# Peptides against a protein of PDB entry 5ZK1: the designs that were tried, part 42

Target 1, 52 residues: chain A of PDB entry 5ZK1
Amino acid sequence: KREVRLMKNREAARECRRKKKEYVKCLENRVAVLENQNKTLIEELKALKDLY
Target 2, 52 residues: chain A of PDB entry 5ZK1 as posed
Amino acid sequence: KREVRLMKNREAARESRRKKKEYVKCLENRVAVLENQNKTLIEELKALKDLY

## One batch from the design tools (peptide; made by RFdiffusion4, then SolubleMPNN)

Design b2_p22_5_s4 (from b2_p22_5, 12 letters changed)
Fold by OpenDDE base, seed 3:
Structure b2_p22_5_s4 (fold): chain B 52 residues (1-52), chain A 22 residues (1-22)
Amino acid sequence: as target 1 above (52 residues)
Amino acid sequence: DELLKRAEAVLKENLKALESLK
């Protein structure tokens, strides 16, 4: 009984770490996309202001 | 004017989205 509980706890801890890593990677990708979009929009806004 | 207002709105929504991720 004790060994089966320790095995299940180790499996749950591995799965928790995997899910956390996938979530952080998803957030990092979303941040990089939003930062690139903001950079492009700021450059477009500057180019439009330099024409007037 | 409308294109600038739309770009500013997108920037504001992207900033709120970035703040919600901290």
Scores: peptide ipSAE 0.034, ipTM 0.563, DockQ to the pose 0.255
Fold by OpenDDE base, seed 1:
Structure b2_p22_5_s4 (fold): chain B 52 residues (1-52), chain A 22 residues (1-22)
Amino acid sequence: as target 1 above (52 residues)
Amino acid sequence: DELLKRAEAVLKENLKALESLK
């Protein structure tokens, strides 16, 4: 039936949007962690350089 | 120290690359 195909298409589109949102959230979290780590390491390297 | 200067440069480049992903 046409209705069953339209239902499956709507479900597939919902699942595609969900997976994309989860992937973006994972990337955003990884970027935030790496930025904080990089900032800390730059500050530590500056502090070590200012001692010499 | 040249090694610390190179490490700081690489870290600054990596930070800019991460900022460009937002």
Scores: peptide ipSAE 0.032, ipTM 0.565, DockQ to the pose 0.129
Fold by OpenDDE base, seed 4:
Structure b2_p22_5_s4 (fold): chain B 52 residues (1-52), chain A 22 residues (1-22)
Amino acid sequence: as target 1 above (52 residues)
Amino acid sequence: DELLKRAEAVLKENLKALESLK
């Protein structure tokens, strides 16, 4: 039936958008963690260099 | 000295990881 094919296509399109959103959120979280770790390590290195 | 070298290595690795995500 045409309706079942249209329903399956809408479900596949929803799942594709969900997976893309989850992947982007995972990358954004990884970037935020790495940027925070880098800031902390740069500040620690600077503080240690300013003592010597 | 060794702690500074390790922290610099981690920074370089994290920068490369960030560049690979752009």
Scores: peptide ipSAE 0.031, ipTM 0.532, DockQ to the pose 0.235
Fold by OpenDDE base, seed 2:
Structure b2_p22_5_s4 (fold): chain B 52 residues (1-52), chain A 22 residues (1-22)
Amino acid sequence: as target 1 above (52 residues)
Amino acid sequence: DELLKRAEAVLKENLKALESLK
């Protein structure tokens, strides 16, 4: 039936949008963690330089 | 696009900070 094909296509498009949103959120969280780690490492390197 | 622009800005800042340590 044509209607069943259209329903399956709508479901596949919803699932594709969901997966894309979850992937972007995972990348956003990873970037925020790396930004914080790099800031901490620069502060630690600066503090070590101020000791010598 | 905005996320990549932020990551590039942070990387450029980190490089400048590392250069100031040298």
Scores: peptide ipSAE 0.028, ipTM 0.522, DockQ to the pose 0.033

Design b2_p22_6_s1 (from b2_p22_6, 10 letters changed)
Fold by OpenDDE base, seed 4:
Structure b2_p22_6_s1 (fold): chain B 52 residues (1-52), chain A 22 residues (1-22)
Amino acid sequence: as target 1 above (52 residues)
Amino acid sequence: EEKKKLEEEKKKLLELLEEAKK
């Protein structure tokens, strides 16, 4: 019985680390897209300001 | 396999962001 509980805890800890890694990667992807959008919007705003 | 799923998810996020600009 103790060994089965330790095995299940090791499996749960592996799954928790996997989910955390996936979540961080999702955030990194979202940040990279928002940074690219913000760069584009800043460039568009500069181009509009240079026309005025 | 996992790499392809992440590339597809990244593609879907880019598509949703292009749609939000229209």
Scores: peptide ipSAE 0.016, ipTM 0.294, DockQ to the pose 0.093
Fold by OpenDDE base, seed 5:
Structure b2_p22_6_s1 (fold): chain B 52 residues (1-52), chain A 22 residues (1-22)
Amino acid sequence: as target 1 above (52 residues)
Amino acid sequence: EEKKKLEEEKKKLLELLEEAKK
């Protein structure tokens, strides 16, 4: 019984670290997409301003 | 007419930029 509890705790800790890594990667991807969209929108707004 | 279209496009891009900040 004690060994099974220690095994389950190690598995839960591995899963928690995995989920945290996936969440950080999802945030990094979302930030990169939003930064690229913002850059594109600013460049398009500048191009429209330079044509006016 | 073309200047009006560019101004309408600029307005849409500003609206999208404001929505992305909310």
Scores: peptide ipSAE 0.023, ipTM 0.523, DockQ to the pose 0.042
Fold by OpenDDE base, seed 1:
Structure b2_p22_6_s1 (fold): chain B 52 residues (1-52), chain A 22 residues (1-22)
Amino acid sequence: as target 1 above (52 residues)
Amino acid sequence: EEKKKLEEEKKKLLELLEEAKK
């Protein structure tokens, strides 16, 4: 009984670490996309301001 | 006419910046 509980806990901890790594990677990708979009929008707004 | 198009484009870009800040 104790060994089965320790095995299940180790499996749950591995799955928790996997999900956390996937979530961080998703956030990093979203940040990189938003930073690039923001940079582009700021550059386009500057170009439109310099034409005025 | 061209000035109005640029003003509307600037407005759309400002709206997209506000949405990105939410």
Scores: peptide ipSAE 0.023, ipTM 0.538, DockQ to the pose 0.046
Fold by OpenDDE base, seed 3:
Structure b2_p22_6_s1 (fold): chain B 52 residues (1-52), chain A 22 residues (1-22)
Amino acid sequence: as target 1 above (52 residues)
Amino acid sequence: EEKKKLEEEKKKLLELLEEAKK
């Protein structure tokens, strides 16, 4: 019984670390997309301003 | 006419920037 609990805890800790790494990667990808969208919108607004 | 289209596009881009800041 004790060994099975220690094995399950080790598996749960591995899964928690995996999920945390995946979550950080999803946030980094979302930040990169938003930064690129913001850059594009600023460049388009500048191009429109330079036409006036 | 062309200046009006450009002003409408500029307005849409400003609205998108304000929504992204909320």
Scores: peptide ipSAE 0.023, ipTM 0.548, DockQ to the pose 0.041

Design b2_p22_6_s2 (from b2_p22_6, 12 letters changed)
Fold by OpenDDE base, seed 5:
Structure b2_p22_6_s2 (fold): chain B 52 residues (1-52), chain A 22 residues (1-22)
Amino acid sequence: as target 1 above (52 residues)
Amino acid sequence: KEEELKKKEEEKKKKLLEEAAK
C-alpha cells in the first residue's frame, strides 16, 4: 500500500511539472507576440508623426 | 521520450500492484 501511494505521488508530480512547463511556454509566446505588435504600433505612430 | 517514460512507469506500477496482491 505505501509504495503504490509513493508511485502515484511521483506520477502526479511529473504531470504537475509538465503542465507548468506548457503554461510558461504559452505565456512566453504570448509576451513575444505582444512585444512585436507593440513595437510595430510604435514604429507606425512615429512614421505618422514625421508626416505632420 | 515522454511516452516511452510513461509506458515504463505504467509497467512499474503494474508490477507494484501484482507484488502488493501477494
Scores: peptide ipSAE 0.163, ipTM 0.725, DockQ to the pose 0.016
Fold by OpenDDE base, seed 3:
Structure b2_p22_6_s2 (fold): chain B 52 residues (1-52), chain A 22 residues (1-22)
Amino acid sequence: as target 1 above (52 residues)
Amino acid sequence: KEEELKKKEEEKKKKLLEEAAK
């Protein structure tokens, strides 16, 4: 029936939006960690260069 | 709230599948 297809499509669209939100949150967290690590490494490299 | 919404959707799906099997 058409209604069963429409219900399954609505569920799939909700799940797609949920997965996209979780994926974006995972990327944002990974970017924040990498930016912090990069900042620390740049500060350490600067401190090592300022010793010469 | 999301879990309660999910339960209501699963119940609607169950009813629609049961009515589709008649």
Scores: peptide ipSAE 0.156, ipTM 0.717, DockQ to the pose 0.017
Fold by OpenDDE base, seed 4:
Structure b2_p22_6_s2 (fold): chain B 52 residues (1-52), chain A 22 residues (1-22)
Amino acid sequence: as target 1 above (52 residues)
Amino acid sequence: KEEELKKKEEEKKKKLLEEAAK
């Protein structure tokens, strides 16, 4: 009984760390896309303001 | 590497469940 509980806890802790790593990677990718889009929009807005 | 680690964990699971069923 105790060993089965310790095993299930180790499995759950590995899965929790895996899911956290995947979530962080998804956030990092989303941040990189949003930073690139924001940079492009700021450059377009500057170019538009320099025409007026 | 990850799949091989998963297989080793599944084998340990089977052994521990079989021992807990005795």
Scores: peptide ipSAE 0.147, ipTM 0.712, DockQ to the pose 0.017
Fold by OpenDDE base, seed 1:
Structure b2_p22_6_s2 (fold): chain B 52 residues (1-52), chain A 22 residues (1-22)
Amino acid sequence: as target 1 above (52 residues)
Amino acid sequence: KEEELKKKEEEKKKKLLEEAAK
């Protein structure tokens, strides 16, 4: 009984760390995409202002 | 490496569950 509980706890702790790493990676990718889109929109707005 | 380690742990878990069911 004790060894089975320790094994299940080790598996649950690894899965928790895996899910946290995947969540952080998804946030980092979303931030990188939004930062690139924001830069492009700022450059387009500058190019439009330089025409007036 | 991580997937192979996970498979080895699932096998160890199955053996421990079989021994705990005896």
Scores: peptide ipSAE 0.167, ipTM 0.727, DockQ to the pose 0.017

Design b2_p22_6_s3 (from b2_p22_6, 12 letters changed)
Fold by OpenDDE base, seed 2:
Structure b2_p22_6_s3 (fold): chain B 52 residues (1-52), chain A 22 residues (1-22)
Amino acid sequence: as target 1 above (52 residues)
Amino acid sequence: KEEELKKKEEEKKLELLKEAAK
């Protein structure tokens, strides 16, 4: 039936948007962690160089 | 001696951060 196909398409579109939002949030969190780690490593490398 | 100790402490911190970044 046409209505059942339209319902399934709406459900699939909702699930696709949900998965995309979760994936973007995971990437944003990973970027923030990597940026903080990189900043800290650069600061420690400066502190190590200032001892020479 | 004190400067060499500080250098070794900073090297250890840098190593721990490198391991945490992998």
Scores: peptide ipSAE 0.043, ipTM 0.671, DockQ to the pose 0.048
Fold by OpenDDE base, seed 3:
Structure b2_p22_6_s3 (fold): chain B 52 residues (1-52), chain A 22 residues (1-22)
Amino acid sequence: as target 1 above (52 residues)
Amino acid sequence: KEEELKKKEEEKKLELLKEAAK
């Protein structure tokens, strides 16, 4: 009984670390996309300002 | 003429940025 609980806890801890790594990677990708979109919008705003 | 050419170049640049943002 104790060994099975320790095994399940080790598996849950491995899965928690895996999910955290995947979540960080998803956030990093989302930040990179938003930073690119923000740069594009700033360049569009500059191009619009240069028309006046 | 030169200012009108610059305006057309920036308009094309703006269009390309709008297409890349879709």
Scores: peptide ipSAE 0.045, ipTM 0.674, DockQ to the pose 0.041
Fold by OpenDDE base, seed 5:
Structure b2_p22_6_s3 (fold): chain B 52 residues (1-52), chain A 22 residues (1-22)
Amino acid sequence: as target 1 above (52 residues)
Amino acid sequence: KEEELKKKEEEKKLELLKEAAK
Protein backbone atom coordinates (compact mmCIF):
# COMPACT_ATOMS: atom_id res chain seq x y z
CA LYS B 1 0.00 0.00 0.00
CA ARG B 2 2.72 2.65 0.86
CA GLU B 3 4.74 1.98 -2.36
CA VAL B 4 1.59 2.36 -4.54
CA ARG B 5 0.87 5.76 -2.86
CA LEU B 6 4.48 6.91 -3.51
CA MET B 7 4.25 5.80 -7.19
CA LYS B 8 0.91 7.68 -7.65
CA ASN B 9 2.45 10.81 -6.02
CA ARG B 10 5.45 10.66 -8.45
CA GLU B 11 3.06 10.32 -11.42
CA ALA B 12 0.89 13.25 -10.17
CA ALA B 13 4.04 15.41 -9.72
CA ARG B 14 5.19 14.58 -13.32
CA GLU B 15 1.73 15.48 -14.68
CA CYS B 16 1.66 18.76 -12.66
CA ARG B 17 5.09 19.76 -14.12
CA ARG B 18 3.91 18.83 -17.67
CA LYS B 19 0.70 20.94 -17.34
CA LYS B 20 2.70 23.91 -15.94
CA LYS B 21 5.17 23.73 -18.88
CA GLU B 22 2.28 23.64 -21.40
CA TYR B 23 0.54 26.60 -19.67
CA VAL B 24 3.77 28.70 -19.71
CA LYS B 25 4.29 27.87 -23.43
CA CYS B 26 0.70 28.96 -24.21
CA LEU B 27 1.26 32.26 -22.30
CA GLU B 28 4.61 32.90 -24.07
CA ASN B 29 2.98 32.33 -27.48
CA ARG B 30 0.05 34.64 -26.57
CA VAL B 31 2.46 37.37 -25.35
CA ALA B 32 4.53 37.12 -28.58
CA VAL B 33 1.35 37.43 -30.73
CA LEU B 34 0.02 40.40 -28.68
CA GLU B 35 3.42 42.19 -28.76
CA ASN B 36 3.60 41.75 -32.56
CA GLN B 37 -0.02 42.96 -33.01
CA ASN B 38 0.63 45.97 -30.72
CA LYS B 39 3.82 46.88 -32.65
CA THR B 40 1.94 46.58 -35.97
CA LEU B 41 -0.97 48.75 -34.67
CA ILE B 42 1.49 51.44 -33.45
CA GLU B 43 3.24 51.44 -36.87
CA GLU B 44 -0.17 51.61 -38.65
CA LEU B 45 -1.21 54.55 -36.43
CA LYS B 46 2.06 56.35 -37.29
CA ALA B 47 1.60 55.68 -41.03
CA LEU B 48 -2.02 56.97 -40.80
CA LYS B 49 -0.87 60.17 -39.01
CA ASP B 50 1.77 60.75 -41.74
CA LEU B 51 -1.04 60.61 -44.40
CA TYR B 52 -2.99 63.49 -42.76
CA LYS A 1 4.20 65.67 -56.88
CA GLU A 2 6.77 64.77 -54.19
CA GLU A 3 4.08 64.88 -51.45
CA GLU A 4 1.75 62.69 -53.58
CA LEU A 5 4.60 60.18 -54.09
CA LYS A 6 5.24 60.15 -50.30
CA LYS A 7 1.50 59.52 -49.61
CA LYS A 8 1.50 56.55 -52.07
CA GLU A 9 4.61 55.12 -50.33
CA GLU A 10 2.95 55.40 -46.87
CA GLU A 11 -0.27 53.80 -48.25
CA LYS A 12 1.85 50.83 -49.47
CA LYS A 13 3.51 50.57 -46.01
CA LEU A 14 0.04 50.58 -44.38
CA GLU A 15 -1.10 47.77 -46.73
CA LEU A 16 2.03 45.68 -45.91
CA LEU A 17 1.34 46.17 -42.15
CA LYS A 18 -2.31 45.03 -42.61
CA GLU A 19 -1.11 41.89 -44.43
CA ALA A 20 1.43 41.21 -41.62
CA ALA A 21 -1.36 41.57 -38.96
CA LYS A 22 -3.44 38.68 -40.51
Scores: peptide ipSAE 0.046, ipTM 0.679, DockQ to the pose 0.042
Fold by OpenDDE base, seed 4:
Structure b2_p22_6_s3 (fold): chain B 52 residues (1-52), chain A 22 residues (1-22)
Amino acid sequence: as target 1 above (52 residues)
Amino acid sequence: KEEELKKKEEEKKLELLKEAAK
C-alpha cells in the first residue's frame, strides 16, 4: 500500500511538471504572437499617418 | 509631384505589411 501511494505521487508530480511546462510554452508563444501583431499594427498606423 | 511619389511609396509599404500579416 505505501509503495503504490509513493509511485502515484511521483507520477502526479511528473504530470504537474509536464502541464506547467506546456502552459509556459503556450504563454510564451501567445506573447510572441501578440508582440509581433502589435509591432505590425504600430508600423501600419505609422505608414497610414505618413499618408495624411 | 515629390509628395505624390512619397505617398505611393508608403502605400506600397502598407501593402507589403498587410501581405506579411496574412
Scores: peptide ipSAE 0.048, ipTM 0.681, DockQ to the pose 0.039

Design b2_p22_6_s4 (from b2_p22_6, 12 letters changed)
Fold by OpenDDE base, seed 1:
Structure b2_p22_6_s4 (fold): chain B 52 residues (1-52), chain A 22 residues (1-22)
Amino acid sequence: as target 1 above (52 residues)
Amino acid sequence: MEEKLKKEEEEKLKKLLEEAKK
């Protein structure tokens, strides 16, 4: 009984670490996309301001 | 002529800003 509980806990901890790594990678990708979009929008706003 | 060119560039920038919001 104890060994089966320890095995299940180790499996749950591995799955938790996997899900956390996938979530962090998704956030890093979303940040990189938003930073690029923000940079483009700032450059477009500057170019628009330089017309006037 | 210059004011027409400025308006055309303004319209291009407005389209790019609208596409970036989608």
Scores: peptide ipSAE 0.030, ipTM 0.639, DockQ to the pose 0.041
Fold by OpenDDE base, seed 2:
Structure b2_p22_6_s4 (fold): chain B 52 residues (1-52), chain A 22 residues (1-22)
Amino acid sequence: as target 1 above (52 residues)
Amino acid sequence: MEEKLKKEEEEKLKKLLEEAKK
């Protein structure tokens, strides 16, 4: 039936949007962690260079 | 005395670097 195909397409589109949102959130969290780690490492490398 | 202080500070920075990698 046409209605069952439209229902399944709406469900698949909802699931695709959910998975995309979860993937973007995972990337945003990974970027924030890496940016903080990189900042800390740069500050520590500066402090180490300024010691000598 | 200055070289000892410099080494102690270098060791503190190395520990912070190792903690930031975990």
Scores: peptide ipSAE 0.030, ipTM 0.634, DockQ to the pose 0.042
Fold by OpenDDE base, seed 4:
Structure b2_p22_6_s4 (fold): chain B 52 residues (1-52), chain A 22 residues (1-22)
Amino acid sequence: as target 1 above (52 residues)
Amino acid sequence: MEEKLKKEEEEKLKKLLEEAKK
């Protein structure tokens, strides 16, 4: 009985670490997209202002 | 002639800004 509980805990801890890694990767990708969009928007706003 | 070119460039930049918000 103890060994089965320890095995299930190790499996749950592996799955928790996997999900955390996937979540961090999703956030990193979203940050990179938003940083690129923000850079483009700032450059376009500057170019629009420099036209006046 | 310069004012027409300036307006056309302004309209292009406005379209790019609107596409980047979607």
Scores: peptide ipSAE 0.030, ipTM 0.637, DockQ to the pose 0.041
Fold by OpenDDE base, seed 3:
Structure b2_p22_6_s4 (fold): chain B 52 residues (1-52), chain A 22 residues (1-22)
Amino acid sequence: as target 1 above (52 residues)
Amino acid sequence: MEEKLKKEEEEKLKKLLEEAKK
């Protein structure tokens, strides 16, 4: 009984670390997309301002 | 002629900005 509980805790800790790594990767990808969109919008706004 | 070209470019940029917000 004790060994089975220690095995399950080790598996749960591995799964928690995996989920945290996936979540950070999803946030990094979302930040990169938003930064690229913001850069494009700033360049478009600058090009619009340079028409006047 | 230049003012018409500037307006057409302005309208293109406005469309791109509206598509980027959707």
Scores: peptide ipSAE 0.027, ipTM 0.620, DockQ to the pose 0.039

Design b2_p22_7_s1 (from b2_p22_7, 13 letters changed)
Fold by OpenDDE base, seed 5:
Structure b2_p22_7_s1 (fold): chain B 52 residues (1-52), chain A 22 residues (1-22)
Amino acid sequence: as target 1 above (52 residues)
Amino acid sequence: SAEEKELVKKLEELKKQEEKLK
């Protein structure tokens, strides 16, 4: 039936958008953690260099 | 998407910087 195919297509499109949003959020969180770690390592490296 | 590709590139560069600082 055409209507059942259209319903399943709408559900699949919603699920695809949900999975994409979750993947982007996972990448953003990993970037934010590494940016913070990198900043800390640069600050520690600077503090060590300023002692010598 | 373009956004996902940009985030992946940024993640790869940050990992490369972290490895140089350890």
Scores: peptide ipSAE 0.109, ipTM 0.685, DockQ to the pose 0.383
Fold by OpenDDE base, seed 4:
Structure b2_p22_7_s1 (fold): chain B 52 residues (1-52), chain A 22 residues (1-22)
Amino acid sequence: as target 1 above (52 residues)
Amino acid sequence: SAEEKELVKKLEELKKQEEKLK
């Protein structure tokens, strides 16, 4: 039936949008972790340089 | 998407910075 095909397409489109949102959130979290790590390394290097 | 591409570029740049700071 045409209605069943349209329902399956709507479900597939919802799942595609969900997976995209999860992937973006994973990238954002990885960026935030690396930004914090780089900030810590810069602060540690500064503290070491200010000691000598 | 454009957003995903910019996040990937930012991630790659941050990894290069981390490697220079170790």
Scores: peptide ipSAE 0.087, ipTM 0.660, DockQ to the pose 0.355
Fold by OpenDDE base, seed 3:
Order: C-alpha cells, then structure tokens, then sequence
Structure b2_p22_7_s1 (fold): chain B 52 residues (1-52), chain A 22 residues (1-22)
C-alpha cells in the first residue's frame, strides 16, 4: 500500500533527524573536551617557560 | 550539514594541535 510506504518514509526521516542531532552533540562534546585539554597543555607549557 | 562539517574540521585541527604538544 502507498500509505505504508509513506509511513515508513516519515519514520525513516524522523530517525535520520534524531541520529543527526546525536552525532552533532557527540562532535560538540569531543570538541569541548579537546579544547579544554589543549588549553591546559598550553597553560602548562607557558608555566614551564615562565620558570626560565 | 554545514554545522557537522565545521565541527569535523575543528576536531581535526584540535587533534593536530594535541599531537604537536605531546
């Protein structure tokens, strides 16, 4: 039936949007962690240079 | 999307910076 194909397409489109939102959130979290680690490493390197 | 592409680029840049700082 055409209605069953349209229902499955709507479900697939909802699932695609959900997976995209979860993937973006995962990327944002990874970027935030690496930005914080990079900041800490730069601050540690600065503190070591300021001792000489 | 554009947002996903920019986050991927930023992630690759930050990884490359981390490798230079270790």
Amino acid sequence: as target 1 above (52 residues)
Amino acid sequence: SAEEKELVKKLEELKKQEEKLK
Scores: peptide ipSAE 0.095, ipTM 0.665, DockQ to the pose 0.390
Fold by OpenDDE base, seed 2:
Structure b2_p22_7_s1 (fold): chain B 52 residues (1-52), chain A 22 residues (1-22)
Amino acid sequence: as target 1 above (52 residues)
Amino acid sequence: SAEEKELVKKLEELKKQEEKLK
């Protein structure tokens, strides 16, 4: 009985760490995409302002 | 987490900048 509880706790702790790592990776990817889009829009707006 | 809170704040600021550029 004690060993089965320890195995289930270890599995739950592994799954919690996996889900946290996936959530952080999703946030990092979303920030990277928005930073690239924002950079492109700022560069396009500068190029349009430098023509006039 | 502190890292998760920082990434969420950065994402909110980037969205606010995109809405000002549109």
Scores: peptide ipSAE 0.083, ipTM 0.649, DockQ to the pose 0.295

Design b2_p22_7_s2 (from b2_p22_7, 11 letters changed)
Fold by OpenDDE base, seed 3:
Structure b2_p22_7_s2 (fold): chain B 52 residues (1-52), chain A 22 residues (1-22)
Amino acid sequence: as target 1 above (52 residues)
Amino acid sequence: SKEEEELKKLEAELEKKEEELK
């Protein structure tokens, strides 16, 4: 009984660390997409302002 | 255990945030 609980706790702690790493990677990807979209929108707004 | 329940809550919160960011 104790060994099975320690095994399950080690598995849960590995899974928690995996999910935390995936979450950080998803945030980094979302930031990179938003930064690129923002850059494109700023460049488009600049090009529109340079026409008037 | 209380610690197993806290880990499960954190795992469920992380999974929701991963789906919100797709």
Scores: peptide ipSAE 0.039, ipTM 0.470, DockQ to the pose 0.086
Fold by OpenDDE base, seed 5:
Structure b2_p22_7_s2 (fold): chain B 52 residues (1-52), chain A 22 residues (1-22)
Amino acid sequence: as target 1 above (52 residues)
Amino acid sequence: SKEEEELKKLEAELEKKEEELK
Protein backbone atom coordinates (compact mmCIF):
# COMPACT_ATOMS: atom_id res chain seq x y z
CA LYS B 1 0.00 0.00 0.00
CA ARG B 2 2.71 2.63 0.91
CA GLU B 3 4.72 1.96 -2.31
CA VAL B 4 1.58 2.48 -4.48
CA ARG B 5 0.89 5.83 -2.69
CA LEU B 6 4.54 6.92 -3.24
CA MET B 7 4.29 5.98 -6.95
CA LYS B 8 1.01 7.94 -7.40
CA ASN B 9 2.53 10.97 -5.59
CA ARG B 10 5.63 10.86 -7.88
CA GLU B 11 3.38 10.68 -10.97
CA ALA B 12 1.21 13.61 -9.75
CA ALA B 13 4.36 15.68 -8.97
CA ARG B 14 5.70 15.02 -12.52
CA GLU B 15 2.35 16.06 -14.05
CA CYS B 16 2.16 19.23 -11.87
CA ARG B 17 5.72 20.26 -12.95
CA ARG B 18 4.88 19.54 -16.64
CA LYS B 19 1.66 21.64 -16.54
CA LYS B 20 3.43 24.52 -14.73
CA LYS B 21 6.19 24.53 -17.40
CA GLU B 22 3.58 24.56 -20.21
CA TYR B 23 1.67 27.45 -18.53
CA VAL B 24 4.88 29.53 -18.09
CA LYS B 25 5.82 28.90 -21.75
CA CYS B 26 2.33 30.04 -22.85
CA LEU B 27 2.70 33.27 -20.81
CA GLU B 28 6.24 33.90 -22.18
CA ASN B 29 4.98 33.46 -25.77
CA ARG B 30 2.02 35.81 -25.12
CA VAL B 31 4.33 38.47 -23.58
CA ALA B 32 6.75 38.23 -26.55
CA VAL B 33 3.86 38.65 -29.06
CA LEU B 34 2.37 41.63 -27.14
CA GLU B 35 5.80 43.32 -26.79
CA ASN B 36 6.43 42.93 -30.55
CA GLN B 37 2.93 44.26 -31.42
CA ASN B 38 3.38 47.22 -29.04
CA LYS B 39 6.82 48.02 -30.55
CA THR B 40 5.34 47.94 -34.09
CA LEU B 41 2.41 50.20 -33.09
CA ILE B 42 4.79 52.71 -31.42
CA GLU B 43 6.99 52.77 -34.57
CA GLU B 44 3.91 53.28 -36.81
CA LEU B 45 2.66 56.11 -34.54
CA LYS B 46 6.11 57.80 -34.70
CA ALA B 47 6.21 57.49 -38.50
CA LEU B 48 2.71 59.04 -38.73
CA LYS B 49 3.69 61.88 -36.35
CA ASP B 50 6.82 62.67 -38.42
CA LEU B 51 4.55 63.26 -41.50
CA TYR B 52 2.59 66.10 -39.76
CA SER A 1 -7.66 30.81 -16.22
CA LYS A 2 -8.54 27.11 -16.89
CA GLU A 3 -4.81 26.27 -16.66
CA GLU A 4 -4.51 28.09 -13.28
CA GLU A 5 -7.53 26.15 -11.94
CA GLU A 6 -6.05 22.83 -13.17
CA LEU A 7 -2.68 23.67 -11.49
CA LYS A 8 -4.46 24.61 -8.23
CA LYS A 9 -6.34 21.26 -8.28
CA LEU A 10 -3.08 19.32 -8.86
CA GLU A 11 -1.27 21.26 -6.08
CA ALA A 12 -4.14 20.52 -3.64
CA GLU A 13 -4.06 16.81 -4.63
CA LEU A 14 -0.26 16.71 -4.06
CA GLU A 15 -0.61 18.38 -0.63
CA LYS A 16 -3.22 15.77 0.44
CA LYS A 17 -1.00 12.90 -0.80
CA GLU A 18 2.02 14.34 1.07
CA GLU A 19 -0.04 14.56 4.30
CA GLU A 20 -1.19 10.90 3.86
CA LEU A 21 2.51 9.83 3.56
CA LYS A 22 3.68 11.35 6.95
Scores: peptide ipSAE 0.054, ipTM 0.565, DockQ to the pose 0.028
Fold by OpenDDE base, seed 2:
Structure b2_p22_7_s2 (fold): chain B 52 residues (1-52), chain A 22 residues (1-22)
Amino acid sequence: as target 1 above (52 residues)
Amino acid sequence: SKEEEELKKLEAELEKKEEELK
């Protein structure tokens, strides 16, 4: 009985660490996309201002 | 166990945040 509870807790702790890593990776990907979009919009706004 | 219930709550909160980010 104690060993089975310790195995289940080790599995749950592995799964929690996996999900946390996936969540951080999702945030990093979203930040990279938003930073690239913001960079492009700033460059387009500069190019439009340099025409006048 | 209280710790198993806390892990299960944290897992459900992470899953909701992953859905809000899609």
Scores: peptide ipSAE 0.039, ipTM 0.466, DockQ to the pose 0.078
Fold by OpenDDE base, seed 1:
Structure b2_p22_7_s2 (fold): chain B 52 residues (1-52), chain A 22 residues (1-22)
Amino acid sequence: as target 1 above (52 residues)
Amino acid sequence: SKEEEELKKLEAELEKKEEELK
C-alpha cells in the first residue's frame, strides 16, 4: 500500500512539471503572436497616417 | 530555472524521507 502511494506521488510530480513547461511554452507563444500583431497594427496605422 | 532547482531540492528531500521511513 505505501509503495503504490509513493509511485502515484512520483507520477503526479512528473505530470506537474510537464504541465508547467507546457503552460510556459503556451504563454511564450501567445506573447510572440501578440507582439507581432501589435507591431503590424502600429506599422499599418503609421502608413495610414502618412497618406493623410 | 530557479523553480526547477527548488523542485529538484524538494524531490531530493522527499527521497531522503522515503528512505528514512523504510
Scores: peptide ipSAE 0.043, ipTM 0.536, DockQ to the pose 0.020; fails the geometry check

Design b2_p22_7_s3 (from b2_p22_7, 11 letters changed)
Fold by OpenDDE base, seed 3:
Structure b2_p22_7_s3 (fold): chain B 52 residues (1-52), chain A 22 residues (1-22)
Amino acid sequence: as target 1 above (52 residues)
Amino acid sequence: SEEKKELEKLLEELKKKEEELK
């Protein structure tokens, strides 16, 4: 029936948007972790250079 | 569907950005 096809399409579109949002959030979290790690490593390298 | 091709392109661009950050 047409209604069942429209329901399945709405469900597939919701799942596609959910997966995209989760993927973007995973990338944003990874960027934030890498930026923080790089900041810490740069600060540690400066502190080590200031000791010699 | 053009909309599917646009979503596939955007997912591929996000995967490239993910790889550039490794």
Scores: peptide ipSAE 0.019, ipTM 0.352, DockQ to the pose 0.211
Fold by OpenDDE base, seed 4:
Structure b2_p22_7_s3 (fold): chain B 52 residues (1-52), chain A 22 residues (1-22)
Amino acid sequence: as target 1 above (52 residues)
Amino acid sequence: SEEKKELEKLLEELKKKEEELK
């Protein structure tokens, strides 16, 4: 019984680390996309401001 | 133009968000 609990805890800890890494990577990708979109929208709004 | 002032505010808000994300 104790060894099975230790094995399950090690597996759960591996899965928690995996999920955390995937979540951070998802946030980093979302930040990079939003920064690039924001930069593009700023450039487009500057180009529009130069027309009016 | 009032429209020009609204575009200037939107530009300033977007710049602030770009700085907060760095």
Scores: peptide ipSAE 0.018, ipTM 0.414, DockQ to the pose 0.033
Fold by OpenDDE base, seed 2:
Structure b2_p22_7_s3 (fold): chain B 52 residues (1-52), chain A 22 residues (1-22)
Amino acid sequence: as target 1 above (52 residues)
Amino acid sequence: SEEKKELEKLLEELKKKEEELK
């Protein structure tokens, strides 16, 4: 009985670390997309201002 | 029991932050 509880706790701790790592990776990907979109929009706005 | 409740809270906070970024 004690060993089964320790195994379940180790599995839950592994799953928690996995989910946290996946969440951070999703945030990093979202930030990279938004930074690239912002960079493109700023460059387009500069090009439009240099035409007038 | 307490460690399970803390894990459930952390998972709910992560889900809320994911919806705020969509």
Scores: peptide ipSAE 0.018, ipTM 0.396, DockQ to the pose 0.104
Fold by OpenDDE base, seed 1:
Structure b2_p22_7_s3 (fold): chain B 52 residues (1-52), chain A 22 residues (1-22)
Amino acid sequence: as target 1 above (52 residues)
Amino acid sequence: SEEKKELEKLLEELKKKEEELK
């Protein structure tokens, strides 16, 4: 039936938008973690550089 | 002296990666 195809398409489009939102949130969290790690490592390397 | 130069290189590489993430 045409109605069942339209319903499945609406469900697939909702799931695609959900997955995209979760993927973007995962990338944002990964960027924030990597930025904080780089900042910490740069501070540690500066502290080590001051010992030599 | 050599260890200091290696730390300076690593620090510059990390700074480049920090700017690439912004």
Scores: peptide ipSAE 0.016, ipTM 0.442, DockQ to the pose 0.032

